Peptides against a protein of PDB entry 6D0Y. Designs and how they scored, part 156

Target 1, 225 residues: chain A of PDB entry 6D0Y
Amino acid sequence: ETEDHLESLICKVGEKSACSLESNLEGLAGVLEADLPNYKSKILRLLCTVARLLPEKLTIYTTLVGLLNARNYNFGGEFVEAMIRQLKESLKANNYNEAVYLVRFLSDLVNCHVIAAPSMVAMFENFVSVTQEEDVPQVRRDWYVYAFLSSLPWVGKELYEKKDAEMDRIFANTESYLKRRQKTHVPMLQVWTADKPHPQEEYLDCLWAQIQKLKKDRWQERHIL

## One batch from the design tools (peptide; made by RFdiffusion4, then SolubleMPNN)

Design b2_p24_3_s2 (from b2_p24_3, 14 letters changed)
Fold by OpenDDE base, seed 3:
Structure b2_p24_3_s2 (fold): chain B 225 residues (1-225), chain A 24 residues (1-24)
Amino acid sequence: as target 1 above (225 residues)
Amino acid sequence: DEELQKYKELQEFYEKEQALRLSQ
């Protein structure tokens, strides 16, 4: 069946082949574009599935979606809508691991010109605004801050280039929350090395420090989180 | 480092392809 063939092509992209990854992605984008008139729904579902279940191929599939969006902007919009629905479902089901991967995926879609920078800023504003809500568990507040901060390695550079003032506001609100939140007692589990002395910090405080350093380093990172 | 390098290469590829499409 043609649908099974599409599934195979999408799932196997990025595997070793005689051609370059770039060539394979361009080729697959062409195949999928040609099949959109007949199999749009199936292709949407497949792309959402691999985006969710194969986090190790995040940049491969964001690039693929970017290529498809460039060919068919309407499809790109429908894909983003589907991903947002999936994110909401994951959050509702308390599947925070899946949710954070989806946020990172959406973040990288900004780099692929699928999502506009202002839209991503608005999402992060909504996330950080949870910290100001009453009758919300701190663990939930912490998660939204985590989701925001942990996504910045993928999109922070682009957002600050386009929306620096808005991002600074989000950072200020984040910092304010981190200062007033209740700290947890965490055992000292990190191995201290003489060449890199660092204190044992609470998880979000540590992440905040890392992101601040990344920002100061003009978003130049040694590795993707 | 390998993951970061792959990411950068893909971004460069995408930008190139996007530019080509805009020129068509």
Scores: peptide ipSAE 0.043, ipTM 0.661, DockQ to the pose 0.026
Fold by OpenDDE base, seed 2:
Structure b2_p24_3_s2 (fold): chain B 225 residues (1-225), chain A 24 residues (1-24)
Amino acid sequence: as target 1 above (225 residues)
Amino acid sequence: DEELQKYKELQEFYEKEQALRLSQ
């Protein structure tokens, strides 16, 4: 496969085809695996790009990465590292919408056995620990809580099954922060709903309530974003 | 909904393929 052809294959996976999506994903994973010796860097960049820019295909690409990771574990690791680097870059650039989506993508990679549950828990622990930082804007604290909570629909079930005690601690810390934070009443967008994102006056409290309900419902999702 | 169903199908496929690979 040529580099240009690889780009087309990766970008168009999941589109209408005479073959099943499963067959196409398996086939593409095989093609990518075979081409890694010659096009690893290109494939890595392409996968990172589509993972970042095509949120509507999140589950397709996490599955693809999962399949590829099963064939080449090292590449899977490199992909995750690249995604983490992009997350950091997004944060530095104040691109918080991209950043939160990347967190969701990484979260779903746990379900695809690309990222270990303990690693994701550690990430969320780091996020919530920001609420304890001194001399930082509340907006910073709020965003990391938002990133954590808004990712739970994707990975909450898995994390509670494997790391329930740690997750409970994170939840307790989150709840504590939400109780003591200043209510700014500044409208924010609720992004994790099936409907179009809508502004909310107190978005974190609303999101918290929704996540609490989801948790109560044993993480049984009714929709995927 | 359709998205949720698709997600479940993909996960099932993934798990099946992983199981097959582990058996080889």
Scores: peptide ipSAE 0.041, ipTM 0.648, DockQ to the pose 0.024
Fold by OpenDDE base, seed 4:
Structure b2_p24_3_s2 (fold): chain B 225 residues (1-225), chain A 24 residues (1-24)
Amino acid sequence: as target 1 above (225 residues)
Amino acid sequence: DEELQKYKELQEFYEKEQALRLSQ
């Protein structure tokens, strides 16, 4: 495969084809694996790029990375490291939208067996620990809580299945913070479930309530079609 | 209110991401 061809294959995966998406992903993973000896750096860059720039294909690329990781564990690790570096860069640049998306992407990588549950728990512990930082704007603290909570629809089930005690601790710390923080009223957000809508309340409080409900529902999202 | 504006931005982004998730 040429570099241009690899780019085309990676960018176009998930588009309409004669084969199933699963088959295409398996095939692409095989192609990429075979080309890693010659094009590892390019493939790594391409995957990082599409992971960041094509949010509409989040689950496609997390799955692809999962498949590739199963074939080449070292590459999977390198990819995660690259994504973490990108996350750090986004945070340093105060690019909150990119940062939170990357956190969600990483969260879904847990489901794809690329990131171990304990590692993700540790990341979330670090996020929630920001709420304990002194002389930090509340917006910063709130964002990390938001990043944590808003990622749970992707990974909460897996984390509670494997690290329930640690997750409970994180939840307790989060709850404690939410109780003591200053509150600003914002419109409610309810996307993953329409059952028993919450009243209008502060954004993070509302999100917290929604996550608590999701947890109660065993992390099963309820969508109205 | 800067904080409120930030929350609104986050909400919009969240909704967009959830919409994308549901569309996949």
Scores: peptide ipSAE 0.015, ipTM 0.382, DockQ to the pose 0.474; fails the geometry check
Fold by OpenDDE base, seed 1:
Structure b2_p24_3_s2 (fold): chain B 225 residues (1-225), chain A 24 residues (1-24)
Amino acid sequence: as target 1 above (225 residues)
Amino acid sequence: DEELQKYKELQEFYEKEQALRLSQ
């Protein structure tokens, strides 16, 4: 495969074809695996790009990466590392819209067995720990809580099944923070249109209530998606 | 919800593929 052809294949996966999506994903994973010796860097960059720029295909690309990871564990690791680097760069650039989406993408990679549940728990622990930082603005604390909570529809079930005690601790810390924080509306956090705050309810409090309900309902995503 | 349905289908496919791979 040529580099240009690989780009086309990766960008167009999930579009209408004579074959099923499952067949196309399996086939593409095989093609990409075979081309890794020659085009690893290009494939890595392409996957990172589409993961970042095509949120409507999130589950398609997480599944694809999951299939590739199963075939080539080293590549899967390199992909995750690249995504983490991109997340860090987005945060440094104050691109919070991209950053939160990347967290969601990484969250779904747990379901695809690319990222281990304990690793994601550790990431969320790090996020929520920001709420305990004293020399940072509340908007920063709020964003990390938002990033955590807004990612739970994608990974909450898996994390509670495997790390319930740790997740309970994170939830307790989150609840404690939400109770003591100053109530402010942060438009910058309004990235997820599905969780618009209710009238007369503060944004993060609304999201917290939604997530609590989702948790109570055993993480049935119909309440959010 | 179509997005949710698609997600579930993809996850089921993935799990099936993983199971098949582990079995051989």
Scores: peptide ipSAE 0.037, ipTM 0.642, DockQ to the pose 0.025

Design b2_p24_3_s3 (from b2_p24_3, 16 letters changed)
Fold by OpenDDE base, seed 2:
Structure b2_p24_3_s3 (fold): chain B 225 residues (1-225), chain A 24 residues (1-24)
Amino acid sequence: as target 1 above (225 residues)
Amino acid sequence: DEELKQLREMQEFFDKELALRLSQ
């Protein structure tokens, strides 16, 4: 396989085929595994790229990585490391949309047995801990809460099954923050918002309600968040 | 000012996200 061919295979996975998606992913995992000795860095880069740029194929690529991880555990670890590195870089570069997608991707990797549940819980604990930071803009606190909440549709069920006590603590902290969060007009911030001074105020409350409903429904999704 | 830039980008993130959600 050539680098260009690998790119084509990775980018086109999930397209219409005579075979099942699962079969195609298994086949692709085999091809990628065989090419790791020669193209590991390229494959890592490609998978990281599609993870952050193609959110509509999130579950396809997490499944693919899961299959690869099962074949080559070391590669799975290297991929996670690369994704974490990319997340850090995205945050440093203020690419918050990309960062959210990466968190969601990492979240679904828990379901694919690539990332351990405790590790994801720790990440979410770190996110929610930002709400306790002093002398920082509220929007920073809000973003990390959003990153946490918006990722739960992908991993909430798994985390509550394995780490219910820890998750309850995170939820309690989140709820506490949302209740005490200031929802008053700040003139300096109003300049940046066309319709409302703090759109995240209503949005986070709405998301919180949706997640609470999802949790109540035992993480059986009935609506698109 | 990096802090101001971060604030702006985070706010823009929420603006875009909300707009996207409301448009659906």
Scores: peptide ipSAE 0.305, ipTM 0.842, DockQ to the pose 0.212; fails the geometry check
Fold by OpenDDE base, seed 4:
Structure b2_p24_3_s3 (fold): chain B 225 residues (1-225), chain A 24 residues (1-24)
Amino acid sequence: as target 1 above (225 residues)
Amino acid sequence: DEELKQLREMQEFFDKELALRLSQ
């Protein structure tokens, strides 16, 4: 395969096809695996790029990476490392939209058996630990809590199945933070609408309630966050 | 300066999230 062809294949995966998506992904994973000896760096870059820039194909690319990881574990590891680096770069660049998305992407990689549950738990522990930072803007603490909570729809079930005690601890810490954080002076986080099926409340509180409900429902998604 | 930038960007992030939520 040529580099251009690989790019085309990777970018177009998931588009309309006579074959099932799973079949196409398996096929592509095979192609990519075969081309790793010659184009590993390019493939890695391409996958990182599409993973980052095509959020509409999140599950497609996490699945693809999962399939590829099953074929080549080392490559899967390199991909994760690259994505973690990208996350760090996004944070450094104050690109928090990208950062949050990357956390969600990484979260879904747990479902695809690319990232181990303990590793993701550790990441979330690190995020929630930001709530313990002193003399920092609350919005920083809020963001990391948000990054954690907003990613749980993608990985909460898996993490609670495998690391329930640790997750409970994280939840307890999160709950504690949410209870003690100041909301009065954070109007930008307030949701004021009469059209919502829930009471008007602070955004993180709303998200927390949604996640609590999701947890109670055994992580069966019943509504869009 | 950097802290202020971070604060601004984080605030803008939540503003966008709020806007998205309200648009639903």
Scores: peptide ipSAE 0.377, ipTM 0.869, DockQ to the pose 0.149
Fold by OpenDDE base, seed 3:
Formats: sequence, C-alpha cells, structure tokens
Structure b2_p24_3_s3 (fold): chain B 225 residues (1-225), chain A 24 residues (1-24)
Amino acid sequence: as target 1 above (225 residues)
Amino acid sequence: DEELKQLREMQEFFDKELALRLSQ
C-alpha cells in the first residue's frame, strides 16, 4: 500500500460497503499491520488524527486500534502514549471539546483491551480529585466531573467488574461534590426536557441521575444519553 | 490571561454540549 492509499483507507473506514464493518476493520488491520515496518509513524499519526477529529467514529477506530494492538502490542502502546500526550496538550491549550472526546476514546480502548482497567480508574481518580482543589473556579471542577461521568457509558461496566471498590469511592466523592457545589441555574448549564417532571435541570445533576440509572441497570443502556 | 481563557473555553464547552443535547 502507498501512503496516500493508507490515508484513504483509514479515513473512509466505516463507510457503506458491500462487506460488514467487522470484516472491513479486520481487513484494514491486516493491511496496516503489514505496512507498519515501512509506515509506522505515518499510520500512527493518521490514527491519532482521526481519533481526535472524528468523534462520530469513536467505536470504529477504538475497535481498529484494538485489532492492531492484538497484532502488534508495541504499536498499541505507542498509540496510547500518543493519545495521552495529545490529551495533555488539549488540556493545556484549553481545548476541552477535544479533551473530552479523547477521554471517551481512551475509555472505550479499555473495552478493546488496549488500556488496562486499573489505568483508567487511576485517570478518573485524578479527574475527580480536582473537586478537592481549593481556590479554583467551580467550572474547572465541573468539567473534570463531566469528563468522568460522560465517559462512563463507554467503560463503566468494565471498570465496575474489575475495580468495583475503587469505582465506588470515586462515585462517593463525585456525589459529595455534586451536593456541595453551587447550582448556577443559567441556560448554558441547564437542560430542558419536555417529558420529564422537571423540565429544567442542572446539567451535571441531570447527567449524574442518568449515570446512576445506568449503573442501577447494570450498565445496560436502554436509551442514548 | 490564562485563567480567563480557561474559564471562557470551559463555558463554551458547556454551551456546546447543551446545544448538542437539546438537538437530539
């Protein structure tokens, strides 16, 4: 495969084809593996780029990376390191839209056996620990809580299966913070729901309630969050 | 300054997320 062709293959994966998505991903993983000796750096950059810029294809690319990791464990490790570095850079640049997508991406990589559950728990512990920071704006605390909670649909089941005690502690800390924080009651932090008894809810409280329900349902999603 | 930039970007983030939620 040529470099230009690799870019096309990676960017277009998941588009409509005569074959199943699973078959296409397996095929692409094979092609990429074969070309790693010659184009590792290019493939790595391409995968990082599509992972961060195409959040709608999150599960497609996490699955692809999972397949590649199974074929070449070292490459999988390099990819994770690159993504974590990108997350740090996004946070430093105050690009929180990209940052939250990266957290979700990393979360789903746990399901794909690319990232170990304890490592993800540690990341979430770090996020929730921000709620204990003093002399910082509440919006900072709120964002890290959001990053944690909004990622749980992708990884909550796996983490509770393997690290239930640690997750319970994180949940307790989160709940405690949400009870203590000041409700802003401004439009940008409220969600309106027509078919709910409370049409206007604080955004994080709403998300928390949804996650609690998801947890109660043993992480079996009944509706799109 | 960096603090003001951070606050602005975080607020913008929540605005966008809310807009996405309401559009679903």
Scores: peptide ipSAE 0.427, ipTM 0.885, DockQ to the pose 0.159
Fold by OpenDDE base, seed 1:
Structure b2_p24_3_s3 (fold): chain B 225 residues (1-225), chain A 24 residues (1-24)
Amino acid sequence: as target 1 above (225 residues)
Amino acid sequence: DEELKQLREMQEFFDKELALRLSQ
């Protein structure tokens, strides 16, 4: 495949076809694998780009990367490294929308066997550890808790199946933080429902309740957060 | 100040997320 053609193939994957999506992804993975000797850097950049810019195709591209990783483990590793670098850059640039999405993407890569469960647990441990930082704004602590909690719909089941003890510790730390955090200092995070008889609830508390319910439901997602 | 910038951006992030949630 030519370099330009690769871009087209990668960008258009998941569109309507006579074949199943799974079959198309397998086919594309084969094409990309064959072209890695000549276009590895280009393919890597393309995959990183679509991963970042096409959130509606998250599961498509995580699956594709999973298939590629199974074929070429080294490439899978390079992709993960590139995504982690991008996450770091997003954080440095204060692009928290991109950052949180990248965490979700990485989370789903665990399901695709690209990232090991222990590695993701370690990442979440690092996030939740921010709650223990001293002399930092609460909003920083809140964001990392949010990044953790909001990613669990994509990876919570897998992590609890493989690392339940570690996850329980993270949950305990999160719960502890949420109980002691000052809600009065974060009024803009309060959710007001004028049309429902629900009491005013802080945004993170609401998310926490949703995640706890998800956990109780054995991580069977009933709604998209 | 970088810290203030971070605070602002994080707050804006939450404001946006909250707005999106309330719009549903």
Scores: peptide ipSAE 0.423, ipTM 0.885, DockQ to the pose 0.152

Design b2_p24_3_s4 (from b2_p24_3, 16 letters changed)
Fold by OpenDDE base, seed 2:
Structure b2_p24_3_s4 (fold): chain B 225 residues (1-225), chain A 24 residues (1-24)
Amino acid sequence: as target 1 above (225 residues)
Amino acid sequence: MEELEKLKEMQEFFEKEKKLLLSQ
């Protein structure tokens, strides 16, 4: 395989084919594994790129990485390291949209057995701990809470199954912060659905409410955030 | 200056996400 061909394969995965997506991913994982000795760096970069730039294919690529990790644990580790590095770079560059996607991606990697639940919990603990920082803008605190909450649709179920006590603590800390934070004036943006009234709230409060409902529904996602 | 830019970016991000969230 050539580098260009690898790029094509990775970018086009998930497109319509005669075979199932799962079989295609297995096939691609095999191809990539075979090419790791020659193109590891390229493959890492490509996967990181599609992870951050193609959020619509998040589950496809997390699954692919999961398959690769099963074949080569070292690669899986290197990929995670690369993703963490990219996350840090995104944050440094104030690319918060990319950053949140990366957090979501990492979150879903827990489901794909690439990242251990305790590691993700630790990450979220670090995020929520920002709320305790002094002499920092509230917007910073808010973002890390957002990053945590907005990622839970992808990993909340798994984390509560394995680390319920820790997650409850994080939730409690989050709730405490949300109660004490300064709320900005929000213009009336009431979105009413026939089935579920949606009160007007500040954004984070709104997200919190949604996550609480999701948790109550045992993480059965009805709507993608 | 850098901090201000950071804050603006974060604010814009939140506003965008807020609109998306409320539109669901």
Scores: peptide ipSAE 0.029, ipTM 0.582, DockQ to the pose 0.137
Fold by OpenDDE base, seed 3:
Structure b2_p24_3_s4 (fold): chain B 225 residues (1-225), chain A 24 residues (1-24)
Amino acid sequence: as target 1 above (225 residues)
Amino acid sequence: MEELEKLKEMQEFFEKEKKLLLSQ
């Protein structure tokens, strides 16, 4: 495979095909594995790029990485390391939208058996520990709590199945912080839902309520189209 | 362990970031 061809294959995966998506991903994983001896660095960079820039294909690329990791464990590890470096760079550059998406991507890699549940728990413990920092802007504390909570739809079920005690501790610390943090003024606008009107809550409090409901529902999301 | 080293690097990153914020 040429570099241009590899780029095309990786970027176009998931498009309409006569075969199932799962079959196509297995095929692509095989192609990439075979080309690793000659193009490891290029493949690594390509996968990191599409993982970062194509959020609409999150589950496609996490699955692909999972399949590739099963074939070549060392490459899977190198990919995770590269993604962690990218996350750090995004945070340093104050690119918080990219950073939160990368956390979600890493979260879904737990489901694909690329990242171990204890490692993800440790990451979230680090995030929530920021709430204990003194003499820092509240926006910093809020963002790391947001990054944690907003990633739970992708990995909360898996983490509670394997590390329920540790997750409960993180939740308790999060709840404690949310109770003591300074809230911004929220206009008295009502969000009308089909069932009950609720006053507009501060954004992070609203997210917390949503995650609490998701947890109560055993991490089963209700899709409203 | 490779995993342990990754976690250590993350912790160091947080500490450095905190110091940078406090220096501003």
Scores: peptide ipSAE 0.026, ipTM 0.584, DockQ to the pose 0.022
Fold by OpenDDE base, seed 4:
Structure b2_p24_3_s4 (fold): chain B 225 residues (1-225), chain A 24 residues (1-24)
Amino acid sequence: as target 1 above (225 residues)
Amino acid sequence: MEELEKLKEMQEFFEKEKKLLLSQ
């Protein structure tokens, strides 16, 4: 394959096809694997790029990476490392939108057996530990809590199945922070869930409630956050 | 000034997400 062709294949995966998405992804993973000897760097960059820039295809590309990781574990590791670097760069650049997407992407990689559950737990522990930082803006603390909570729909089930005690600790710390942080109500706004509406609450409190409900529902998502 | 702008960006991000969450 040529570099241009690889780009086309990667960018167009998930588009309408006569074959199933799963079949197409498996096929593409095979193609990419075969081309790694010649185009590893390019493939790595492409996958990182689409992972970052095409959030609508998050599950497609996490699945693809998962399939590729199963074929080439070393590549999977390199990909994760690249994504972590990108996350750090995004955070340093204060690109919070990109950062949260990357966290969600990484979260879903746990489901794809690319990232180990303990590693993701450790990441979230680090995120929630930011709430303990002193003399920093609350918005910083809030963001990391947000990044954690908003990523749980993608990985909460897996993490609780494998690291329930650690997750409970993270949740306890999160809850503690949410109780003591400054709250701001937004008038005339309410959050509706699949089963019942939430009263007017501050954003993170709303998100927390959503996640608590999700957890109670054994991580079976019934609505979009 | 740079720090303030960074903070503003983060705050705007949160406000955006807040509106999204509360609009449903």
Scores: peptide ipSAE 0.029, ipTM 0.575, DockQ to the pose 0.125
Fold by OpenDDE base, seed 5:
Structure b2_p24_3_s4 (fold): chain B 225 residues (1-225), chain A 24 residues (1-24)
Amino acid sequence: as target 1 above (225 residues)
Amino acid sequence: MEELEKLKEMQEFFEKEKKLLLSQ
């Protein structure tokens, strides 16, 4: 395989094919594995790039990385390291939209057996620990709580199955912070939707309520039709 | 200046995400 061909294969995975997506992903994983001796750096860079730039294919690429990790554990580790580095760079550059997406991507990698549940728990513990920082803007504290909460739809089920006690502690700390933080919403104000009125709440409070409901529903998302 | 830009970016981010949440 050539570098250009690899790029094409990686970018086009999941598109219309006579074969199943699963078959295509398995095939691509095999091709990539075979080419690692010659193109490891290029493949690593390509996967990081598409992971960052093609959010619509999040589950496709996490699955692909999972398959590749199963074939080459060291490469999987290098990929995670590269993604963590990218996350740090995004934060330094104040690219918070990219940063939160990267956290979600990493979260889904837990489901693909690329990142261990304890490692993700540790990351979230670090995020929530920011709420304890002194002399920092509340918006900083809020963002890390947001990054944690907004990633739970992708990994909450797995983390509670594996580390329920630790997750409960993180939730308790989060709840404590949310109760003591400054809020600007007006309780009497409501936003009307087609089927149900929603209170106009501060965003993190709304997200917290949604996550609590998701947790109560055993992390099964309900389709609202 | 960097801190100010950081705060603005975070605020804009939260507002965007809030709109998405309300559209659910």
Scores: peptide ipSAE 0.027, ipTM 0.593, DockQ to the pose 0.145

